# Peptides against a protein of PDB entry 2AUS: the designs that were tried, part 137

Target 1, 323 residues: chain A of PDB entry 2AUS
Amino acid sequence: ADIKREVIVKDDKAETNPKWGFPPDKRPIELHIQYGVINLDKPPGPTSHEVVAWIKRILNLEKAGHGGTLDPKVSGVLPVALERATRVVQALLPAGKEYVALMHLHGDVPEDKIRAVMKEFEGEIIQRPPLRSAVKRRLRTRKVYYIEILEIDGRDVLFRVGVEAGTYIRSLIHHIGLALGVGAHMAELRRTRSGPFKEDETLVTLHDLVDYYHFWKEDGIEEYIRKAIQPMEKAVEHLPKIWIKDSAVAAVAHGANLTVPGIVKLNAGIKKGDLVAIMTLKDELVALGKAMMSTQEMIERSKGIAVDVEKVFMPRDWYPKLW

## One batch from the design tools (peptide; made by RFdiffusion4, then SolubleMPNN)

Design b2_p19_1_s4 (from b2_p19_1, 9 letters changed)
Fold by OpenDDE base, seed 4:
Parts: sequence; C-alpha cells; structure tokens
Structure b2_p19_1_s4 (fold): chain B 323 residues (1-323), chain A 19 residues (1-19)
Amino acid sequence: as target 1 above (323 residues)
Amino acid sequence: MEWFEKLLKESEERYKKKK
C-alpha cells in the first residue's frame, strides 16, 4: 500500500476552480457520510456482513459494503464503505493485507530454527484455498511480503505478516508447522492493515460509532462522526491515479471514457488493464476505470481513450459541463 | 489470549488517547 508512485506532469499550467467540486476536507457532514469509508475495528464473534448491517442500522444508512471479509473469529481492520462510496470496496479487494497472528506449535522447536524457517516463507508461496472459501480450489501462488516475529514463548509464536490479497494465514501457519517438522495451527488472528487502512487514529469501534452518531444527532456535535468516517478517496490511495482537467470532470462524471487530452498528471507505471482512479486536481475521486493505455502511451499520444470508466462516484453537478 | 487482549487494549488505548 505504501508504494510511492512517481507523478508525471503533462500540463503544468492546468488550474482548478476552487468553487467547483467538494474536496475531501470540505464536504458538509451529510455529504461526507454519503462518500465515506469507516476504518472499523471489527470485533471477534460477528461476521463481516453482520457488522456491515449493524453500521447501516447505527448510522441510518441504506447501503454499505466491506473491503474484504474477515472470518467471525478474526478482529481488526475492516474498511466499510458507505452509501454512494459503497462500490469503492472494489479497490480494496485486491489490496495487500497485514495481520498479527499467533501460531501454536505442536512440539518444541529451538527459537533459532523457528526464525530461520519463518524467514524462508517470505516471498512467493503456493497455497490451496480452504474448503469454505468462495474461491475455486486451485493451487495458486501468493506473495508474502514480510514476516516479522514479535514474540516467541515456548510453542507460541506471535508474528506480523504482510501478504498479497487472498493469502490464507491459516494455510501459511500450517505449512510453517510442516516445515518445522512438529506441525502448527493458527490460535489467533487480527488484521492490522487492509490497503491504506491500518491501526491508526482512524480506527473506530462499533461503540464509538453509536456514541458519535448520538453526539451528532442529539447534541449537534459533528466533530466525532466526521473524524470517524474517512473520505472515499482514502480507499483509492494505493491505486495508480490520473488527474484530469476541470473541463473533463463533468464528462467522466456522466460516464464518458477519459481521453488523453483530459489528463493533467498521472502516476508512473500504469499498465494496460490496471485499475486506476480518476481524480480531480483537488484530489476528489471522479471514477474508477480500466487503463486502456500504459503511462508511456498516455504521455506520448495526443488522442485516444486512456481509461475505460467502470464506476462513477462523483455527482454530475459538482463540476460544470464545459463541452 | 493475553497478547490479543493486549492488542485490543492497545488499540483501545491508542484510541482513548485521541479522545
């Protein structure tokens, strides 16, 4: 998620009208909620779907969606996109995840051997999805970005792990246990990161959401509920971005594909077929789409479809039609 | 259990320090 992407400027003279749009920091509270994502601390016990249903009830919302299922027993970072932002969860599904896991070994293993073997599981691993997964049970490669051992207490190994989306930590622990020769199982699991969402000040509980909604509705205090909800733009921070001219915003907001002349700046390393975020010069999310060109092609070409627009988020009236 | 309660508590305490 912390991939610093280089920004290539195509039009250094492009200005934006401060009267148009609603930058993420300048949305009225109702609009902020409609375009919001909660960094929820999911409690252990309930399903991710139950928790989403509870958030809709607490906040009096019609629609919400989560950025990737946590098992009932798994706690921690669950991004919940609200109302008009609900579809932004598609950006979070492919995002990297971090977990803290407790592995219980079924035999005694020297600490040095534990450390050595766990380090060998950094990089590419072959996994088979569990029986209960919605994913077809094909062998697949997944990336383990890092393993950080936090504590070793006899047979209990506490570790942090960064993984590619859809890596099964239970399966990883099982294979580590096999490699250690004693076997192992996952005792506990918490998700500490889902793409740009992590355990930080933005992490809120269901209890916090209840309290903050009451403070707003009963006491007129907006501050807490405003802080508890992140702008939908946070949910796309990890995606490659394309920033567009003010004159192109209304067309894209109406569902028109982005053409090359509309591009002001873009991230390096976009490939054809990548999911990209189309942004205003005020860092407002206009749409998600599929790149039809590479970054290089978008730089070199003067015309053509740069992005096939798949999901529009921005209202049609935030920017004027300039065509 | 204790470390998970600690992680939850530390998450709560990090949260309480910002209230």
Scores: peptide ipSAE 0.024, ipTM 0.565, DockQ to the pose 0.061
Fold by OpenDDE base, seed 2:
Structure b2_p19_1_s4 (fold): chain B 323 residues (1-323), chain A 19 residues (1-19)
Amino acid sequence: as target 1 above (323 residues)
Amino acid sequence: MEWFEKLLKESEERYKKKK
């Protein structure tokens, strides 16, 4: 999520009409909720599905979805996309994750050996999904991006770990314990990051959501519930982006593929087959789609399908049809 | 269910104490 992508401008004279659309920061509260994502602090105990069902009941919503399952006993960052934004979770599923884990060793190991062995688990690891996973139990490679040891207290090792999506920290700890020769288990686990969502001022509890909804409905104070819900555009910050002309927005909002003439600016490093976010010049999410060209091809070509549009988010009427 | 009903009850009690 922290990779600043270069922005390449194709049309430096492209303007946007301020009367069209609803920028993420200028949505009325009802519309903000309809296109919202909550950075939820999931409590330990309930399943991620139970928590989503509870959010729907608290906020009187018809639809919601989460950006990646946390086990019942695991707490921390659970992005929950609301209503019309519900399908934005597909952008969060492949996103990197960070955790803080407490590993308990089943024997005494010198600190220097703990540090040396844990460093060997940075990089590519082979994992088998757990029995309760909806994923077929095939061996698969996963990336461990980093391991940061925070504290070692005898047999207890507190560490931060950045991982590829679908890496099982419980399995990682089990393998570390085997490599140390004494065995180990996962005592505690908290997710501290899910793509663009992290532990920050946007992190809210279920208690906060109940209280903030009451302040809005009973007292007419919308400020708290507005702050507790992020715009859906937050859920695509980690994706490569393509910004389009006002004249192309309504076509894409109707499900038309993005063609090269509609592009104003784009991120560097887009490859054919990448998931990309199609944005307005006001940073509104129009759609998610599959890149049919590289960034270089989108610059060099005058015509052709740039993005195969898979999921539209923007309403069809926010921008005028100019065709 | 019990955990969620407890959550709602505790919130209602907090809200009533702030009025």
Scores: peptide ipSAE 0.147, ipTM 0.780, DockQ to the pose 0.848
Fold by OpenDDE base, seed 3:
Formats: C-alpha cells, structure tokens, sequence
Structure b2_p19_1_s4 (fold): chain B 323 residues (1-323), chain A 19 residues (1-19)
C-alpha cells in the first residue's frame, strides 16, 4: 500500500469545473454512505459474511461487501464497502495484508534461534492452501514482506507480519515450527492492515456503528457516522491511477472504455493487464478497469483504448455528456 | 442471531442511559 508512484502529467492545461461531480469531502451524508467503506474492527466469533449482514441491518443498507475474508476466530481490519461502493472490494483483494500473530512453540527453543529462523522466512515462501479455503490446493509461492518479532515469552512468540494477499499465516507458523524442530501452532491472529486500511482513528466497531447510526437518525447528529465511513476513494489509494478530463468522465460513467485523449495525468509503472483506478481531476473514483497499455504507451500514443472499463462507480449524471 | 440481538439490546440500553 505504501508504494509511492510518480505522477506523469500529459495535459498541464486541463481544468475541472467545480460545479461538476461530488468530491469525497463534499458528499451529503446519504451520498457519503452510498459511496462509503467502513474500516471495521471485526470481532472474533462471527464470520465476515455475518458481520456484513449485520452492518447492512444496522445501517439499513440493501448491499455491502467485504475487502477480504477473515476467519471467524480472527479479529481486526475488515474493510466493508457499502451500497454503490460494494464492488470496490475488488481493489482490496490483491492488496498486501499485515497481521499480528501469537505463535505457540511445542518445545523450548533459544531466543536467538527463534529470531534467526523467523528472519529466514522473509521473502518468497511455498504454501499450500488449507482444506477449508475455497482456493484450489495447489502449491504456490507467496511473499512475506517483513517479520517483526514484538515479544518472546518462553514458548509464546508475538510477531507482526506483512504478507502478499492470500498468504496463510497458519501455514507460515506451521513451517516456522518445523524449521525450529519443535513444531508450532497459531494461538491468536489479528489483521492490522488490509491495503490502505489499518488500525487508526478510522477503525470502528459494530457497537460504534449502532451508536453512531442512532445519533444520526434519532438526534440529527451526522458527525459520528460521517467519520465512521470512509469515502470509496480510500479503497483505491494503493492502485495505480489515471486522471481524466471532465469531457471523458460521463462516457466512462456510461461504461465506455477510456481512450488515450481523455488522459490528463497518470501514475508511472502501469503495465498492460494491471488493475487501475480511473479518477476525475477532483480525485473522485469514476471506474476500475484493466490497463490495455503501459504508462509509456499512454504517453506516446495519440489514440487507442487505454483502459478496458470493468466496473463503473460514478453516477451517469454527475458530469455532463460532452459528446 | 443471538449475538446480533445482544448487540442491538446493549446499544438500546446505552442509548436509553445517555438520554
């Protein structure tokens, strides 16, 4: 999520009309909810699906979706996209994850050996998905970006781990235990990050959501529920972005592919096949799509399909049709 | 179901105590 991407300007004269669209900070509360993502602190016990169903009932919503399953026993960061933002969870599926895990060792191991062996698990690891996963049980590589040991108390090892999407921490701990020669199991697990969503002031409980909804509906106080819901644009902060002309927004909002003339600025390092966010000059999310060109091709070419538009988020009426 | 009903009940009780 913390990858700084260079921004290349293709059209430095492009202006935006302040009367068009609804920037993330200027949405009325009802519209903010319709395009919202909750950074939920998922409690241990319920499934991610049950928690999403409860949020829908608490907030009187027709639809919602989560940014990546947490097991029933696992707590912490579960992004829940609301209503018209529901499909933005696709941006969060490939995003890196961070966890705090408690590993219990099945024998005594010197602390120096624990530290040395756990450091060897930074980088590429081979994993087999667990039986309970909907994922085919094929061997695959996954990246462990970092392991930070927080505490060692005898046989209990508390550690932070940053991982590629779909890395199984339970399997990592099992392999660490094998490498230590004593065996190990996962005692506790909490997710502390899912892409741009982390443990911060935006993290809210189900209790907070119920209380904040009551303050809005019964007392007319919108401040709490407004702060508890992030704009959908938060869910795409980690993606490469393409910013488009006001004249291109309505066409993309109607499901037209983005053509090269519509591009004002873009991130460096886009490859053909990448998931990209199409943004207005006011940082509003128009659509997600698949890059059909590299960044370099989008700069050099005068015409052609830059992005195959897969999922539109912006309403068709926020920007005028200029065709 | 029970956990969610408990959550709602606890919230209603908190809300009634704040009024």
Amino acid sequence: as target 1 above (323 residues)
Amino acid sequence: MEWFEKLLKESEERYKKKK
Scores: peptide ipSAE 0.136, ipTM 0.777, DockQ to the pose 0.853
Fold by OpenDDE base, seed 1:
Structure b2_p19_1_s4 (fold): chain B 323 residues (1-323), chain A 19 residues (1-19)
Amino acid sequence: as target 1 above (323 residues)
Amino acid sequence: MEWFEKLLKESEERYKKKK
């Protein structure tokens, strides 16, 4: 998620009209909500779907969606995309996740052995999805990016773990327990990160959302609800980006594929088939799409389809039609 | 439980700083 991507400039003379579009920081409150994502601290108990339904009720919204299911008993970072931003959650589904887990061992194990064995679980692991998952129960490889042991107290092991999307921490803990020879189970689990969303000053509770909505609707104070909602552009920070000319924005907003002449700048390391964010020169999200070329091909070619546009977010009228 | 309560408390303290 923290991969700093180099930016390659193709057209250093490309300017943007300040009168066109609505940059994320300059959206009126109603428009900010329509293109918003909440970094919710999901409480333990409710399902992710129940929490989304409650947010819709609290904020009087027609549509919302979450950036990857947390089990009822699991708390922490649940991105909730609002209204016109609802489909931005598709960018968060493949994103890496971080958890803090409490593992309880079923026997006594020396601390040095715990540390050594847990370190061996960094890298590729083979998992079977649990019965409750909507995913077919086929064996699959997943990456464990890192394991950080925070505390060991007898049979209790508190650890941070960074994982590929769809890694099951309960299954990881079960296999660690088998490797230790004593067995183990997951006592507690919290999600501390989902792609660009983490435990920071943007994390809010359901209680905060109730209070902040009342401050806006009853007292006319917009500041709290504005801070509680992130722009949808936050939900694509981890994706490779392509920035386009003002003259290309309206066509892409109408669902046209992005062609190479429309590109002003782009991230390095885009591969054919990657999910990419198409941005304006004001860092507004126009669309998500599939890269049809590598970064190198987008630099070297003068023409062709660079991105197959899968989902438009920007309204058709924010930029003029220049064709 | 205590370690998980600490994580929740640290989360609550971040919320109090927003008020």
Scores: peptide ipSAE 0.017, ipTM 0.574, DockQ to the pose 0.062

Design b2_p19_2_s1 (from b2_p19_2 with M7L L14Y D15A E16A)
Fold by OpenDDE base, seed 4:
Structure b2_p19_2_s1 (fold): chain B 323 residues (1-323), chain A 19 residues (1-19)
Amino acid sequence: as target 1 above (323 residues)
Amino acid sequence: MTYEELLAEAAATYAARRP
């Protein structure tokens, strides 16, 4: 769910200099690519790593990373962070996912029973990671946020499912099949959402990327490749945010921790230990860090380390040193 | 699908997809 986070203003008089930085909508095309994330429609067949390697070849990039592995046979939403944005995938790994799945039942089950049993799988489920996962095969709780049955055709059940990161849909379908008493397997799977990235006008194919790169390099038309690449700030939309003074930006961009006096506004509900995005007043991503205070502590305290800065994205020269 | 197949398909359709 796109939980609209309340914004608490600490300094209502804080202004930003329009000459400093590069807002997400105002980056030159080369800079936009350097700080970009592609909402890729991953085809079935290749691994997520192969697809990332192909994107680097298509776009002549040195670095890229993906926001969460899709199996070779799984298609759909794969966020691919580019160049200087590559590390933003850290924000996407823990993000909720949505899938459309085709479940094939191994026996006949009345539709009413299918609907009733699948509804029981909404909420907390116990899963064991697959054998091939790098994760220790301990039983773990995962949240199923919702199950929406789209179609039932005899033994074939098409459904949409929203899940916590690292929920295994294949395992979910197996357990649904067991609960139905006939068994089931995953016939098809498509990822339709990865955090803020979904099936929308920003979703592009590998073929689109080839074409759009050529339109830019051969025809001088940058519009298509510009639209095909989202600003890295898109990849942190789901995180709690802290907006900082212009005077604090260069220090944070140099890797200094964010102190309480640098905060202009912040989201409600930040807890100590949360991953937070540090933003400029122009909604530019400066850094990711760990909250060292709650929202309430950041409001009430006059001093102290608010965020332990873990990953800087912004160049050091976009904002002047004002200290 | 290979990378070479992707490029071959893109090359074959480029004229029709060009703006």
Scores: peptide ipSAE 0.524, ipTM 0.949, DockQ to the pose 0.921
Fold by OpenDDE base, seed 1:
Structure b2_p19_2_s1 (fold): chain B 323 residues (1-323), chain A 19 residues (1-19)
Amino acid sequence: as target 1 above (323 residues)
Amino acid sequence: MTYEELLAEAAATYAARRP
């Protein structure tokens, strides 16, 4: 669900200078790439790290990172953040995921029983991480947000599943198979969503990236590579936002914490400890940080640290120092 | 799929995929 967060305006008279910054829609192609995220359709076969290395070679990049590992055999949505945007992946790692999975049952089960049992796996589940994961192999709770059965063909069950970050679909299928009494395994898996990135018109292949880079470099056609790369601001759409005054932008871009007087507008429902995106009035990402106040405290207070700035993205020179 | 196979496929299809 695209959680439309309410926007609370604190300063309705705040204006922005159109000469300052580079809004996502006004970035030259080189700057767009430097602050870009690719919604990659990862093929089955390569690791997520190999694919990131290949993208760096294809696009002649120094740095890139991915928004959450897909196993070699798993295809689909892999956000790849580029160059100066590389660290925006920290916003995507904790984001919800959606998958389409094919489960193969090891015995015959009536369809009504399959549907009933799979519905019981919506909600909180206990999982043990697989041996291959970098995560300590301790039992942990994870949320299954929804299970949608798409097709049942004898022993093959195709389903869509929305899950909390770091839910293991292979483990879910194993437990469903145990609950059905026949056992099951994961035959196929595709990731269809990673936070704000989904299967849509922005999804591109590695082959598309090779072609689109050549169309730009050899043929002078910028349009394809421009469309293949999303602005880094896309990678924070799912986060609560705080929009700041032009006079506060340069300080935050230098790594200063955001203080309450700098806030123009903010999303409702921010809690202390939440990851938040600090935005300009032109919807440019300045920084990510930890909320030190709730939305209510940021409205009611006249002073104090609103956000502990953890990662700056905006260059220091896009906005003037007004201090 | 190797990186070299990806590039070889892209090179072989480039003229047909060019806008």
Scores: peptide ipSAE 0.531, ipTM 0.950, DockQ to the pose 0.951
Fold by OpenDDE base, seed 5:
Structure b2_p19_2_s1 (fold): chain B 323 residues (1-323), chain A 19 residues (1-19)
Amino acid sequence: as target 1 above (323 residues)
Amino acid sequence: MTYEELLAEAAATYAARRP
């Protein structure tokens, strides 16, 4: 999520009509919920699926989905996309994750050796999925972006770790324990980040959601539930973006592919095959799609399909047909 | 934790948390 992407402008004269659409900060509460994502502090105990089911019951919703499974015993950041935003989770599933983990060593190891060995696990690691994973047990490479040791207390090592999606921290700790020669296991795990969602003022509990829904429905106070729900656009902040003309929005909202003439500005470094977010000039999410061109091709070409539109989010009526 | 336990705990603390 922290990769600042350069923005390349193709049309510096492109304006947007302020009367069209619903910018993320200007949605009525019902519409905000329909296009919302909760940064949930998942408690230990329930499954991620149970928690999503409970959120639907609490908030009286038909649909919701989560941005990446946490095991029952694992707490922390679980993005839960609501209603019309439910499918935005496809942007979050491949996103990097951060955890704080407590590793318990099965023997005494000098602190200097712990620090040295753990640093060697930064970079590419080979993992086998655990038996309980829905994923075929094939060896796969995963990236460890960073390991930060927070505390060492005898055999207990508290550390922060940034990882590629689907890295198994339990397996990482097992391999660290083997490299240390004493063995180790994961005592505790908390997810502190899932792509753009982190531990911040937007993090809410299930109890908060119960209370905030009652404050709205019983007391008429919408402020709390409004703050507890992020706009769906938050869930795509880490993706490369393409901003389109007002005249292109309705076509894309109808499921038409984005063509090169519709592009106003775009992020640098888009490759063919990348998942991209198609945005309005008001930073509204229109659709997710697959880039059919690189950034450079989208700049140089005057025509052609820039993005194969896979999932539309924006309603068809927010922008007029201008063709 | 069940859903019913979650609601019971929320109900027990509601009066203290009410804005």
Scores: peptide ipSAE 0.425, ipTM 0.926, DockQ to the pose 0.933
Fold by OpenDDE base, seed 3:
Structure b2_p19_2_s1 (fold): chain B 323 residues (1-323), chain A 19 residues (1-19)
Amino acid sequence: as target 1 above (323 residues)
Amino acid sequence: MTYEELLAEAAATYAARRP
């Protein structure tokens, strides 16, 4: 999520009409909710599906979805996309995750050996998905980006871990325990990051959502519920972006593929087959799609399909057709 | 925690949390 992508300008003369669209900071509260994502602090106890159902009841919503399941006993960062933003969760599924875990060792191990062995688990690891997962139970490689030991207290090891999507921390701890020769289990787990969503001032509880909804509906104070909900554009910050002309927005919003002439600027390093976010010049999310060209091909070519549009988010009427 | 317990807790603390 933190990779700053270079922005290549293709059309330096392209302007945007300030009267068209609804930039993330200019949405009326009802529209902000319709295109919102909550950075929820999921409590331990309920399932991720129960929590999503409760949010729909609290906020009087028809639809919502989460950016990747947390187990019932696991707390922390659960992105919950609302209403028209519900489908943006597909951008969060492949995103990296961070956790803080408490590992309990089944025997005494010198601290130096714990530190040395845990460092060997940075990089590529082989895992088998657990029985309870919807994922086919075949051996698969996953990347551990980093392991940071926070505290060692006898047999208890508190650590931060950054991982590729669908890495099982319980399985990682089991393998660390085997490598230490004493065995280990996961005592506690909290998710501290899911792609662009982390523990920060945007993290809110279910209790906060109840209160903030009442402050709006009963007291007429929208500020709290507005701050508690992030714009859907937050959920795509980690994706490579393509910014398009105002004249291309309505076509893409109708489900037309993005053609090369519609591109104003784009991120470097897009490959054919990548998931990309199509943005307006006001940083509004129009659609998600599959890149049909590399960044280099999108620069060099004068025509052709740049992006196969898969999911439209923007309403068809925010921008005029201009044709 | 149930949904009803969450609402009961929020109702009990509302007066103290109201802006």
Scores: peptide ipSAE 0.545, ipTM 0.954, DockQ to the pose 0.906

